# Peptides against a protein of PDB entry 4N3Y: the designs that were tried, part 36

Target 1, 83 residues: chain A of PDB entry 4N3Y
Amino acid sequence: ETRDQVKKLQLMLRQANDQLEKTMKDKQELEDFIKQSSEDSSHQISALVLRAQASEILLEELQQGLSQAKRDVQEQMAVLMQS

## One batch from the design tools (peptide; aimed at target 1 A54)

Design b2_p29_6 (made by RFdiffusion4)
Pose (drawn by RFdiffusion4):
Structure b2_p29_6 (pose): chain A 83 residues (1-83), chain B 83 residues (1-83), chain P 29 residues (1-29)
Amino acid sequence: as target 1 above (83 residues)
Amino acid sequence: as target 1 above (83 residues)
Amino acid sequence: LEEQLEEAEEELEEYRESLEEAQEEMEES
C-alpha cells in the first residue's frame, strides 16, 4: 500500500538521519580525544623531567659530599702524620 | 504519484544507510588510531619511567654508601690514632 | 663510591637527552 508505505519510509528516513547525526557527533568526540590523549602523554613527560631534575640535584650533592669528605680526611691524616 | 515518491524515498533510505555504514567504519578507524597511538606512547613512557626509578633507587643507596664510606674511613682513622 | 657516582652521572646525562628528544617528538606531533 502506497500511502502507508510512504509514511513508514519517511519515519525510517528520519530515524536514519538522526542516527547519522549522532554517529558524526561520536566521530567528533573521538577526534577531540586524540588531541587530549596527546596532551596527557606530554604532561607525563613533564613529570618525568621533574624526576630527572631532582635526581641530578641529589647526585650533585653526593659528589660534593664525597669531595668534602676526602678533603677533611686529608687534613685529619696530615695532622695525625705530623706526629 | 505516491508510487514515484515511494521509489525516491527508497533511494534516499539506501543512500542514508550507506552513509551510516561508512561513518561507522570511520569511527572504528578513529578508535583504532587512538588505541595504536596510546600503545606506542605508553611504550616510550614506560621506558623513561623505568630509567627514572632505577636512577632513584641507586641514588638512594648511594646516600647510604656515602655515610657508610665515611664511617669506614673514620674507623681507619681510629686505628691509625692507636699509634 | 667515586666510580659509581661517575657512572650514575653518565646515566642521568643520557636519560636527560632521552627526555629532551621525547619532548621534541611531542611538539612535532

Design b2_p29_6_s1 (made by RFdiffusion4, then SolubleMPNN; from b2_p29_6, 18 letters changed; failed a check: too like the target's own chain)
Amino acid sequence: LEARLEELRQRLQALEQELEEAQQQAKAA

Design b2_p29_6_s2 (made by RFdiffusion4, then SolubleMPNN; from b2_p29_6, 17 letters changed; failed a check: too like the target's own chain)
Amino acid sequence: LEQQLEEQRQRLQALVEELQQAQAEAAAA

Design b2_p29_6_s3 (made by RFdiffusion4, then SolubleMPNN; from b2_p29_6, 17 letters changed)
Fold by OpenDDE base, seed 3:
Structure b2_p29_6_s3 (fold): chain B 83 residues (1-83), chain C 83 residues (1-83), chain A 29 residues (1-29)
Amino acid sequence: as target 1 above (83 residues)
Amino acid sequence: as target 1 above (83 residues)
Amino acid sequence: LEQRLEEQRLRLQALRAELEAAQEQARAA
């Protein structure tokens, strides 16, 4: 009986270790996934931020151009009205 | 001797199970972290995309306005040259 | 996280070694 109990316990211990190994492997895979995902997300976010900034700069330039064009037209109109 | 062996194996089994439980808990925490991180990243990316799109629309509008303004000025100049 | 995982790996290794030793003893008995 005791011998059988020893064998049973050894089997249970082996099973526990197998499960532990599997779980640890899964955990490692998750960690790797987190790392990769975080890097990808970071790069994507950075790219989007840069794109947004570039767009903002262009917007400012265009707004300035439009404002200047409007001023130029107004000045020309003023000159025409005075002449 | 066999009795002592049983006790030893029982202790080892308890240790293995404790470690397994800890690892399983850690795995679960990682899964939860992945889920939360993914959601956060998704929301942030979506927001940035929308912002970029809004900027693009505004850019197009400004470009159109500038082009139209230029055309209007050119037409006015043409009229003045003809009159 | 990595440190904790490494510690767990070491513990697992120790448990495996102990199990193997116990199995050998059981076979000899």
Scores: peptide ipSAE 0.111, ipTM 0.487, DockQ to the pose 0.009
OpenDDE base, seeds 1, 2, 4, 5: peptide ipSAE 0.081, 0.072, 0.066, 0.086; ipTM 0.435, 0.444, 0.442, 0.459; seeds 2, 4 fail the geometry check

Design b2_p29_6_s4 (made by RFdiffusion4, then SolubleMPNN; from b2_p29_6, 18 letters changed)
Fold by OpenDDE base, seed 3:
Structure b2_p29_6_s4 (fold): chain B 83 residues (1-83), chain C 83 residues (1-83), chain A 29 residues (1-29)
Amino acid sequence: as target 1 above (83 residues)
Amino acid sequence: as target 1 above (83 residues)
Amino acid sequence: LEAELEEQRQRLQALEEELRQAEEEAKAR
């Protein structure tokens, strides 16, 4: 009977729509997660990069200072040996 | 007519299934993206952390060297002033 | 996540098959 077919199809449609709704929600949650994760990762990476850069600058400064200090020591030793 | 209703419901069900299929594909793509992105981010972060740590160690060594060099210079200056 | 998606895929396939059967039944009338 077509009436029974209608009822069956109505049930199937409800099931399909329920699954669709669930899947759409899941998709939305994933999109939100991706967005947030991407932002968080970007921030973390940027922070680490900046820290690394700051460390590199400090390293260069320290190396320069060390080199100068060594030169100064050598000059003083030369003076001492001359006296 | 119930027959017309059946046809209508069949169309609606097809549409729902088509949308579900599309949404499921989208969801899968997002999951794959999340997985890959998470791995990539983890690797990048780990690499940056290691680099930062290496820089910190080097900084400490350079600072120690600089401090020692300064002390040595001071000692030599003291000797020069005493002579 | 993947397991749930796979389950959904299976459900979708089942619905598609049921739809096909219903279409054939409707055509037969």
Scores: peptide ipSAE 0.054, ipTM 0.450, DockQ to the pose 0.009
OpenDDE base, seeds 1, 2, 4, 5: peptide ipSAE 0.058, 0.042, 0.030, 0.045; ipTM 0.450, 0.417, 0.379, 0.419; seeds 1, 4 fail the geometry check

## One batch from the design tools (peptide; aimed at target 1 M81, target 1 (a further copy) Q76 V79)

Design b2_p30_4 (made by RFdiffusion4)
Pose (drawn by RFdiffusion4):
Structure b2_p30_4 (pose): chain A 83 residues (1-83), chain B 83 residues (1-83), chain P 30 residues (1-30)
Amino acid sequence: as target 1 above (83 residues)
Amino acid sequence: as target 1 above (83 residues)
Amino acid sequence: DEKIDTVEEKIQETFDTMEEKLEEAEELLE
């Protein structure tokens, strides 16, 4: 039946076009997510740079501490030996 | 001509359903791109994290080793002074 | 003299071992 059939096909076409719009919206959200995901990995690298900096500072302090310890042991030993 | 109209609507519905299939395929490609990009970046970052925590545990033990080394040398000074 | 040389050698070895560990730690951090 040509009349009922036109109405059914119009309903189906509307539903297909609504579904197409929603799927395009989803694509857009995925494209945005690629961007956000990239930014998040960047922030992770920054946190890693902070860890490296704290470590460099600590290592430097330990190097200085070893030097100071050698120097003052040298003095202590020199006195103990001046006897 | 509701019969010609029906033929037209059937063509439009076929075109819409083909477009929906294609756009769904595109979405899948984006989800796959996200997954592949995340796997890659997680590999790189997990490697940087492993290096960072190794530096940190080691430097911690070196703080201990420095104190211990100073104590060992001090005991040596105590023996040297027994003369 | 034998006691003094033994004590100086032990102190030097302690400092050399500690310096080597710090150099290895610097190379690992780089």

Design b2_p30_4_s1 (made by RFdiffusion4, then SolubleMPNN; from b2_p30_4, 20 letters changed)
Fold by OpenDDE base, seed 4:
Structure b2_p30_4_s1 (fold): chain B 83 residues (1-83), chain C 83 residues (1-83), chain A 30 residues (1-30)
Amino acid sequence: as target 1 above (83 residues)
Amino acid sequence: as target 1 above (83 residues)
Amino acid sequence: SEQIERILAEIEQTFQQLQQQLDAARELLA
């Protein structure tokens, strides 16, 4: 009968809305997670990039410095040998 | 009347299910986004770690080079002092 | 001679400076 249909539909509607509420909450949690994760990752990666770049530059300078120092020392040693 | 209630509830149920489907789709897209973003970040961080390791290797090589240079100079100086 | 001593000192100073730079680099990577 029609009344039985009403009761059934009311139950189905409550169930649908409960699932909707749950899914909406889950969606919001994912959005919040994405926001927080994105900010944290961006900060961390940026810091790592800067550190890596600074390290590489410094090492290149050291490499050049060592090469130059070797040349300079050899020149100085030559002066000593000539003295 | 009861029949009017049935019609109304059927509409509401369809609306709720439509919203549920939409929200479920959105949730899935967020999950997919998180997965992809996590993989991308992991890849980027791994690359940065490798760069850092390369820098450490170079630094060790430079240290060895410096130590060897010192030894060479000391040997040369010893020869000079003996001459 | 005095000149020889100066040159030797300069050589040692050069190596000391390089070692300090290396140590600083290690600190950066630590």
Scores: peptide ipSAE 0.111, ipTM 0.623, DockQ to the pose 0.822
OpenDDE base, seeds 1, 2, 3, 5: peptide ipSAE 0.075, 0.097, 0.107, 0.110; ipTM 0.434, 0.578, 0.604, 0.619; seed 3 fails the geometry check

Design b2_p30_4_s2 (made by RFdiffusion4, then SolubleMPNN; from b2_p30_4, 20 letters changed; failed a check: too like the target's own chain)
Amino acid sequence: SSLIEKILAEIEQTFEELQQRLAEARELLA

Design b2_p30_4_s3 (made by RFdiffusion4, then SolubleMPNN; from b2_p30_4, 20 letters changed; failed a check: too like the target's own chain)
Amino acid sequence: SEQIERILAEIEQIFEELQQRLEEARRLLA

Design b2_p30_4_s4 (made by RFdiffusion4, then SolubleMPNN; from b2_p30_4, 21 letters changed)
Fold by OpenDDE base, seed 1:
Structure b2_p30_4_s4 (fold): chain B 83 residues (1-83), chain C 83 residues (1-83), chain A 30 residues (1-30)
Amino acid sequence: as target 1 above (83 residues)
Amino acid sequence: as target 1 above (83 residues)
Amino acid sequence: SSMIEEVLAKIEQIFEQLQQQLEALREQLA
């Protein structure tokens, strides 16, 4: 009968709304997670990039220092040999 | 009347189901995005770690070169002092 | 002889400075 149909539809509607609310909550949590995860990853990557760049700079400085030291040593040795 | 109530509830149910389907799709897309983003971040971090490790190897080689150069110079200077 | 010793000391100082810089970098990477 129509009365039974109404009761059934009311139940189905309540169930659908409950599922909708749950799914919307889950979606929001995922959005929040994505935001936080992306920020964390960005910070970590930036830190690693900075460390890598610092290492490269120091390597270049060390190479330059070695070259200069080598030149200075050779020059001083030449002077000593001439004395 | 009851008949009108049934029609209204049927419409509401259809609308709720449509929204539910849309929200479920959005949720799935976010899950896929999180998966892909995490994989990409992992690869990028791994690449940066490898780069840092390569830098460390170069530093070790440079240190070895410096130590050897120092020893060579000291030996040559010692020979000159003895001559 | 004294001059040679002084030169050696300077060389040692130069290399020590470079080694210190290298060590500092390693500590930063660790």
Scores: peptide ipSAE 0.036, ipTM 0.384, DockQ to the pose 0.630
OpenDDE base, seeds 2, 3, 4, 5: peptide ipSAE 0.029, 0.028, 0.028, 0.035; ipTM 0.389, 0.391, 0.403, 0.447

Design b2_p30_5 (made by RFdiffusion4)
Pose (drawn by RFdiffusion4):
Structure b2_p30_5 (pose): chain A 83 residues (1-83), chain B 83 residues (1-83), chain P 30 residues (1-30)
Amino acid sequence: as target 1 above (83 residues)
Amino acid sequence: as target 1 above (83 residues)
Amino acid sequence: ITDKIDEIFDTMETKLNEAETSLNDFRDSL
């Protein structure tokens, strides 16, 4: 039946076009997510740079501490030996 | 001509459903791109994290080793003084 | 005793230099 059929096909076409719009919306959200995912990995690398900095500072302090310890042991030994 | 109209709507519905199939395929490609990009970056970053925590545990033990080294040397000074 | 004291300090200096090389290599990767 040509009349009922036109109405059914119009309903189906509307539903297909609504579905197409929603799926395009989803694609857009995925494209944005690619961007956000990229910003998140970058922030992770910044946190890692912070850890490297704290470690460089600590290592430097330990190097200085070893030097100071050698120097003052050299003085202590020099006195102890002046006797 | 509700019969010609029916033929037209059937063509439009076929075109819409083909478009929906294609756009769904595109979405899948984006989800796959996100997954591949995350896997890759997680590999790189997990590697940087492993190197950071190794530096950290080692430098912690070196703080200990420095104190212990100073104590050992001090005991040596105590023995050298017994003379 | 002087030789034991020097050996203690040289061991610590070697460990700190090895740690420095590893940390510089890690920094160059960032």

Design b2_p30_5_s1 (made by RFdiffusion4, then SolubleMPNN; from b2_p30_5, 23 letters changed; failed a check: too like the target's own chain)
Amino acid sequence: LLEEIQAIFEELQQRLEESQKALEELKSQL

Design b2_p30_5_s2 (made by RFdiffusion4, then SolubleMPNN; from b2_p30_5, 23 letters changed; failed a check: too like the target's own chain)
Amino acid sequence: LLEEIEKIFEELQQKLEASREELERLKSLL

Design b2_p30_5_s3 (made by RFdiffusion4, then SolubleMPNN; from b2_p30_5, 23 letters changed)
Fold by OpenDDE base, seed 5:
Structure b2_p30_5_s3 (fold): chain B 83 residues (1-83), chain C 83 residues (1-83), chain A 30 residues (1-30)
Amino acid sequence: as target 1 above (83 residues)
Amino acid sequence: as target 1 above (83 residues)
Amino acid sequence: LQQQIDAIFQQLQQQLEASRQELEELKSQL
């Protein structure tokens, strides 16, 4: 019966549309996730780099301090040798 | 006693040198780690991006398939309406 | 003066150790 067939096809069409909408939504969510994940990763990496840089600066300061201490000790030794 | 003082300072000088060398090594290790970590992170992110792209392609294919199915159903409905 | 020198070395050593710990913490996060 043609009417029944038409109704069946109408249902199938609605189902197809629903799936299409769902697929489109899923695609959008994927795109959003990729974008957000990339941004988050970038920020995290940047933050970690800054922290590492801070440690590097501190190490440099300590290195300079040790070098100065070495020089100071040498100077004091020289004074003692002249006594 | 001056000699004892000199010897003490000599020891301190050696200790200072050892610490200096250690500090320099630590700094180098930090720099190397930052470099390597950055490269590794970059590679990992790139790999994840590729996987995401593959999923995106699949979703696009599915979307196209659903769109085609919708059109096919519509065509069949048109045929039935003409019967 | 010797006491001052010793204090300098001890302070630097303590700071160095703290810096190394911070480095390790960073490494663990990456």
Scores: peptide ipSAE 0.052, ipTM 0.407, DockQ to the pose 0.100
OpenDDE base, seeds 1, 2, 3, 4: peptide ipSAE 0.052, 0.023, 0.027, 0.030; ipTM 0.413, 0.392, 0.382, 0.340; seed 3 fails the geometry check

Design b2_p30_5_s4 (made by RFdiffusion4, then SolubleMPNN; from b2_p30_5, 24 letters changed)
Fold by OpenDDE base, seed 5:
Structure b2_p30_5_s4 (fold): chain B 83 residues (1-83), chain C 83 residues (1-83), chain A 30 residues (1-30)
Amino acid sequence: as target 1 above (83 residues)
Amino acid sequence: as target 1 above (83 residues)
Amino acid sequence: LLEQIQQIFEQLQQLLEASRQQLEELKAQL
């Protein structure tokens, strides 16, 4: 009778161990997924930063163009005044 | 002649303004996209973190159960030895 | 007329500078 109880507990222990192993695996898979997702997001953000940088370069070029245009206007004003 | 140069500069100004407006729009769209993407990613990560936490709680419960089962087996073994 | 055009250029330049600053701030946040 006691021996039967021990055998029952041994079975329960094996079952619990199996559940533990499964849950540990599931946990690891979830952690790996989170890590991968975070890395992917980081890469995407980096790509978007590069796109923003490209826009900044364009703005700088436009600014330079406007500055030059301003100087040209001033030069033409001087010519007009000399006429 | 100077007047013709002024007209040329006026055209350049219009073109520069158009490019500025386009660039400003593109910039705004990029900023909005980055903001939205970041928020979405943050929400997803938070949800996954909560799931990971739930799994960790389950693991703790299973570990406790295993420890208890081990103790129960040891107790039953002691009873068997006394018989 | 030329003074008016110059003023317009100055206004556009200020807008460009503001936009550039905003981009830098965004980059800093990312």
Scores: peptide ipSAE 0.035, ipTM 0.413, DockQ to the pose 0.120
OpenDDE base, seeds 1, 2, 3, 4: peptide ipSAE 0.017, 0.023, 0.017, 0.018; ipTM 0.392, 0.380, 0.362, 0.398; seed 2 fails the geometry check

Design b2_p30_6 (made by RFdiffusion4)
Pose (drawn by RFdiffusion4):
Structure b2_p30_6 (pose): chain A 83 residues (1-83), chain B 83 residues (1-83), chain P 30 residues (1-30)
Amino acid sequence: as target 1 above (83 residues)
Amino acid sequence: as target 1 above (83 residues)
Amino acid sequence: DELEETVEEKIDETFEEMEEKLEEAEELLE
């Protein structure tokens, strides 16, 4: 039946076009997510740079500490030996 | 001509359903791109994290080793003084 | 003299071992 059939096909066409719009919306959200995912990996690298910095500072302090310890042991030894 | 109209609507519905199928395929490609990009970046970053925590545990033990080394040398100074 | 030489060697060895560990730690950090 041509009349009922036109109405059914119009309903189906509307539903298909609504579904197309929603799926395009989803694509857009995924494209944005690619961007956000990229920024998050970047922030992870910054946190890693912070860790490297704290480590470089600690290592430097330990190097200085070893030097100071050698110097003052050298003086202690020199006195102990001046005797 | 509700019959010609029916034929037209059937064509429009076929075109819409083909477009929906294609856009769904595109979405899938985006989800796959996200997954691949995340896997890759995680590999790089988990490697940087492993290197960072290794530096950290080691430098911690070196703080200990420095104190211990100073103590050992001091004991040596105490023996040298027994003369 | 023998005791002084033994003590000086032990002290130098301790400092050399500690310096080597710090150099290895610097290379690992780089």

Design b2_p30_6_s1 (made by RFdiffusion4, then SolubleMPNN; from b2_p30_6, 17 letters changed; failed a check: too like the target's own chain)
Amino acid sequence: SSLIERVLKEIEQIFEELQQRLEEARRLLA

Design b2_p30_6_s2 (made by RFdiffusion4, then SolubleMPNN; from b2_p30_6, 18 letters changed)
Fold by OpenDDE base, seed 4:
Structure b2_p30_6_s2 (fold): chain B 83 residues (1-83), chain C 83 residues (1-83), chain A 30 residues (1-30)
Amino acid sequence: as target 1 above (83 residues)
Amino acid sequence: as target 1 above (83 residues)
Amino acid sequence: SSLIEQILAEIEQIFSELQQRLEEARRLLE
């Protein structure tokens, strides 16, 4: 009886150890994946933000240019109307 | 001469407007992509965090089980040593 | 039985080691 109990406990211990090792490995893999995914996403988002900001700058420049062009056209139109 | 200048300005204005419209569209697409990517990444990371937490719970359960098993072994050892 | 006592002692040692590893894992999560 005691021998059987010991064998049972040994089996349970081995099973628990195996499960523990697996769980620890899985946890570490998940943490590593989260870290890597977060870093990758952060880099991607940062790159896109920079491009968006560059576009904003270009838009502002174009807006200024268009405003100036509009003024110049209006000025020349006025000259034509007066002649 | 003035007529030619006006025509030139009109062309420049049209070109600038076309470029502006294109730039605005591109900027909006980038912003939309950033938003979608961020949401997707957030969901993915959240899911992984939940899995990691599940593993933590399992580890805690295993610890409790091992502690109990250790106590049981010690008790049986005491019985054997006394017999 | 001396053999049974030895086996139990070994099991106890294994459990102790596992508990230590679990505590280390917990510290990483906390």
Scores: peptide ipSAE 0.066, ipTM 0.422, DockQ to the pose 0.075
OpenDDE base, seeds 1, 2, 3, 5: peptide ipSAE 0.027, 0.060, 0.058, 0.049; ipTM 0.420, 0.428, 0.427, 0.433

Design b2_p30_6_s3 (made by RFdiffusion4, then SolubleMPNN; from b2_p30_6, 18 letters changed)
Fold by OpenDDE base, seed 2:
Structure b2_p30_6_s3 (fold): chain B 83 residues (1-83), chain C 83 residues (1-83), chain A 30 residues (1-30)
Amino acid sequence: as target 1 above (83 residues)
Amino acid sequence: as target 1 above (83 residues)
Amino acid sequence: SSLIQQVLEEIEQTFEQLQQQLEAARQLLA
């Protein structure tokens, strides 16, 4: 019976549309997730790098200070040896 | 007494060298940490991207299939309406 | 020499300060 067949097809069409919309939504969520994940990781790395750089600068300054102290001691030793 | 002073300075020099070496080691460890952290994050992101891409391809294929199914249903309805 | 002794004391103080700063730097990394 044609009427029954039409109704069945209409239902199937609705189902297809529902699935299509759902799939499109899922795709969008996936894309958003990728974007967000990348941004989060990037920001985290940047923060770590900045922190490390700050420490590195400080360590370099300390190294310079210690090196200078070493030189000063050596100089004083030389003076003593000559006295 | 010069001898005692020399010995004291020698000790201080050794201490300076020890601190210098330690500082250099710490700096190296910091650099290694930064490098490792960046590499780890990069690899993680790459893995996530690949996984997402695989899923995206599958979703696109599903969307195409569903769209085709929708068209097929519509065509069949049209045929029924004409019969 | 009194001067030498003063220099030694200054160096010792410098070492102490640097050691403290080094420790602070390490804590920053932790």
Scores: peptide ipSAE 0.031, ipTM 0.382, DockQ to the pose 0.123
OpenDDE base, seeds 1, 3, 4, 5: peptide ipSAE 0.030, 0.024, 0.029, 0.028; ipTM 0.413, 0.393, 0.403, 0.382

Design b2_p30_6_s4 (made by RFdiffusion4, then SolubleMPNN; from b2_p30_6, 19 letters changed)
Fold by OpenDDE base, seed 3:
Parts: structure tokens; sequence; C-alpha cells
Structure b2_p30_6_s4 (fold): chain B 83 residues (1-83), chain C 83 residues (1-83), chain A 30 residues (1-30)
């Protein structure tokens, strides 16, 4: 019967559409999750790099300070030895 | 007193050296932490990619099912249109 | 007849969209 066949086809179409919508939703959620995870990792690494750079600057300053202190000490010791 | 002055200078030099060594250690630890964090992030992203691939397989299976359904529906509709 | 033709058009559109979404997903993984 044609009428019954039409109704059956309409049902099949609705079911196909529901499956499509579900698939599209799942895909979008997966993409969002991956994007968010990547951004979080990127931000974390960037923050750590900045901290490392700050420490590196401090290290260089301390190295310079140590070198200067060493020179100053040596000069004073030389004076003392000649006294 | 000369001897006291020399000892004081030696102490100052040792203190400077200690500060330098501490700074160098801190820098190294920071770099190690960054390296480890980066590796962890890389592994996490790789795992997410694998999960995405698994999802792709499921999507492909769904597509095959839907494609078959489409063909079946189209065949039935063709018969109906010619009736 | 008109109803059948409309249903067929809708089916074609749905499956076309699905194929496009799958292709986009593959590109994301590339």
Amino acid sequence: as target 1 above (83 residues)
Amino acid sequence: as target 1 above (83 residues)
Amino acid sequence: SSLIERIQAEIDQIFEQLQQQLEAARQLLA
C-alpha cells in the first residue's frame, strides 16, 4: 500500500537525520576538546618559558656579581699582602 | 687586623659562590621541569589524536550504514514514483 | 508524488552533509 510505504520512508528519513545530527554533535565536541587541550598546553608551556627566561636573567646577573666580587677580593688581598 | 680582613673577604667570596651555585641549580631544575611538561603535553596530544582516529572509524561505519539506507530508500521511492 | 520527491531531496541533502562532515574530520586529524 502506497500510503504505508510513504510513512515508512518518512520514518527512515527521520531516523537518518537523527543519526546525522548526533554524529555532527559528537564530532564538534571532539574538536572542541582537542582544541581546548592544545590551547591549555600551549599556554602552560609559554608560561614556563617566561619563568625560565626570568631565571636565566637572574643567573647572568649573579654571574656578573660573582666575577666582580672575585676581582674586588683579589685586589684587597693584594693590598693586604703588600702591607 | 689584616688576618680578620682576609677571612672576611674569603667569606664574602664563598657566599657569592654559593648564591651562584644555587641559581644555577634552580635554573637547571626549571629547565628540566619545562622539558618534562612539554613531553607530557606531547603525549597527551598524541593520545587525543588516537581517540579522534577511533571516532573517525565510528563515523565511517555510520556513513556506510546511512549510505546503504539511502540507497534502499531511493530504490523504494523510485518504485513509488513510477506507480 | 510530490511528497516522495521532497523526501528524496531531503535524503540527498542529509547524506551530502554527512559526507562533508566526515571529510572535515579527516582533515582535522591530518
Scores: peptide ipSAE 0.084, ipTM 0.429, DockQ to the pose 0.026
OpenDDE base, seeds 1, 2, 4, 5: peptide ipSAE 0.070, 0.062, 0.051, 0.073; ipTM 0.428, 0.417, 0.409, 0.429

Design b2_p30_8 (made by RFdiffusion4)
Pose (drawn by RFdiffusion4):
Structure b2_p30_8 (pose): chain A 83 residues (1-83), chain B 83 residues (1-83), chain P 30 residues (1-30)
Amino acid sequence: as target 1 above (83 residues)
Amino acid sequence: as target 1 above (83 residues)
Amino acid sequence: TEEIEEKIEEIFEEMEEKLEEAEEMLEELS
């Protein structure tokens, strides 16, 4: 039946076009997510740089501590030996 | 001509459903791109994290080793002084 | 006295080698 059939096909066409719009919206959200995901991995690398900096500072302090310890032991030994 | 109209709507519905299939395929490609990109970056970053925490545990033990080394040398000074 | 001096130098040499190894690890991390 040509009349009922036109109405059914119009309903189906509307539903297909609504679905197409939604799926395009989803694509857009995925494209944005690619961008956000990239920003998040960058922030993780910044946190890693912070850890490296704290470690470089600690290592430097330990190097200085070893030097100071050697120097003072050299003086202590020199006195103990001046006897 | 509701019959010609029906043929037209059937063509439009076929075109819409083909578009929906294609766009769904595109969405899948984006989800796959996100997954592949995350796997890759995670690999790189988990490697940087492993190197950072190794530096950190080691430097911690070196703080201990420095104190211990100073104590060992001090005991040596105590023995040297027994003369 | 010479044997005690040699032990003190060895303690400091071993500790310096450990700090050099730690420095090489941070240079590789950077």

Design b2_p30_8_s1 (made by RFdiffusion4, then SolubleMPNN; from b2_p30_8, 13 letters changed; failed a check: too like the target's own chain)
Amino acid sequence: MEEILKKIEQIFEELQQQLSEAREQLEALK

Design b2_p30_8_s2 (made by RFdiffusion4, then SolubleMPNN; from b2_p30_8, 15 letters changed; failed a check: too like the target's own chain)
Amino acid sequence: VQEILEKIEQIFEELQQQLSALREQLEALR

Design b2_p30_8_s3 (made by RFdiffusion4, then SolubleMPNN; from b2_p30_8, 17 letters changed; failed a check: too like the target's own chain)
Amino acid sequence: AEQLLAEIEQIFEELQQGLSELRARLEELR

Design b2_p30_8_s4 (made by RFdiffusion4, then SolubleMPNN; from b2_p30_8, 16 letters changed; failed a check: too like the target's own chain)
Amino acid sequence: AQEILAEIEQIFEQLQQQLSEARQQLEELR

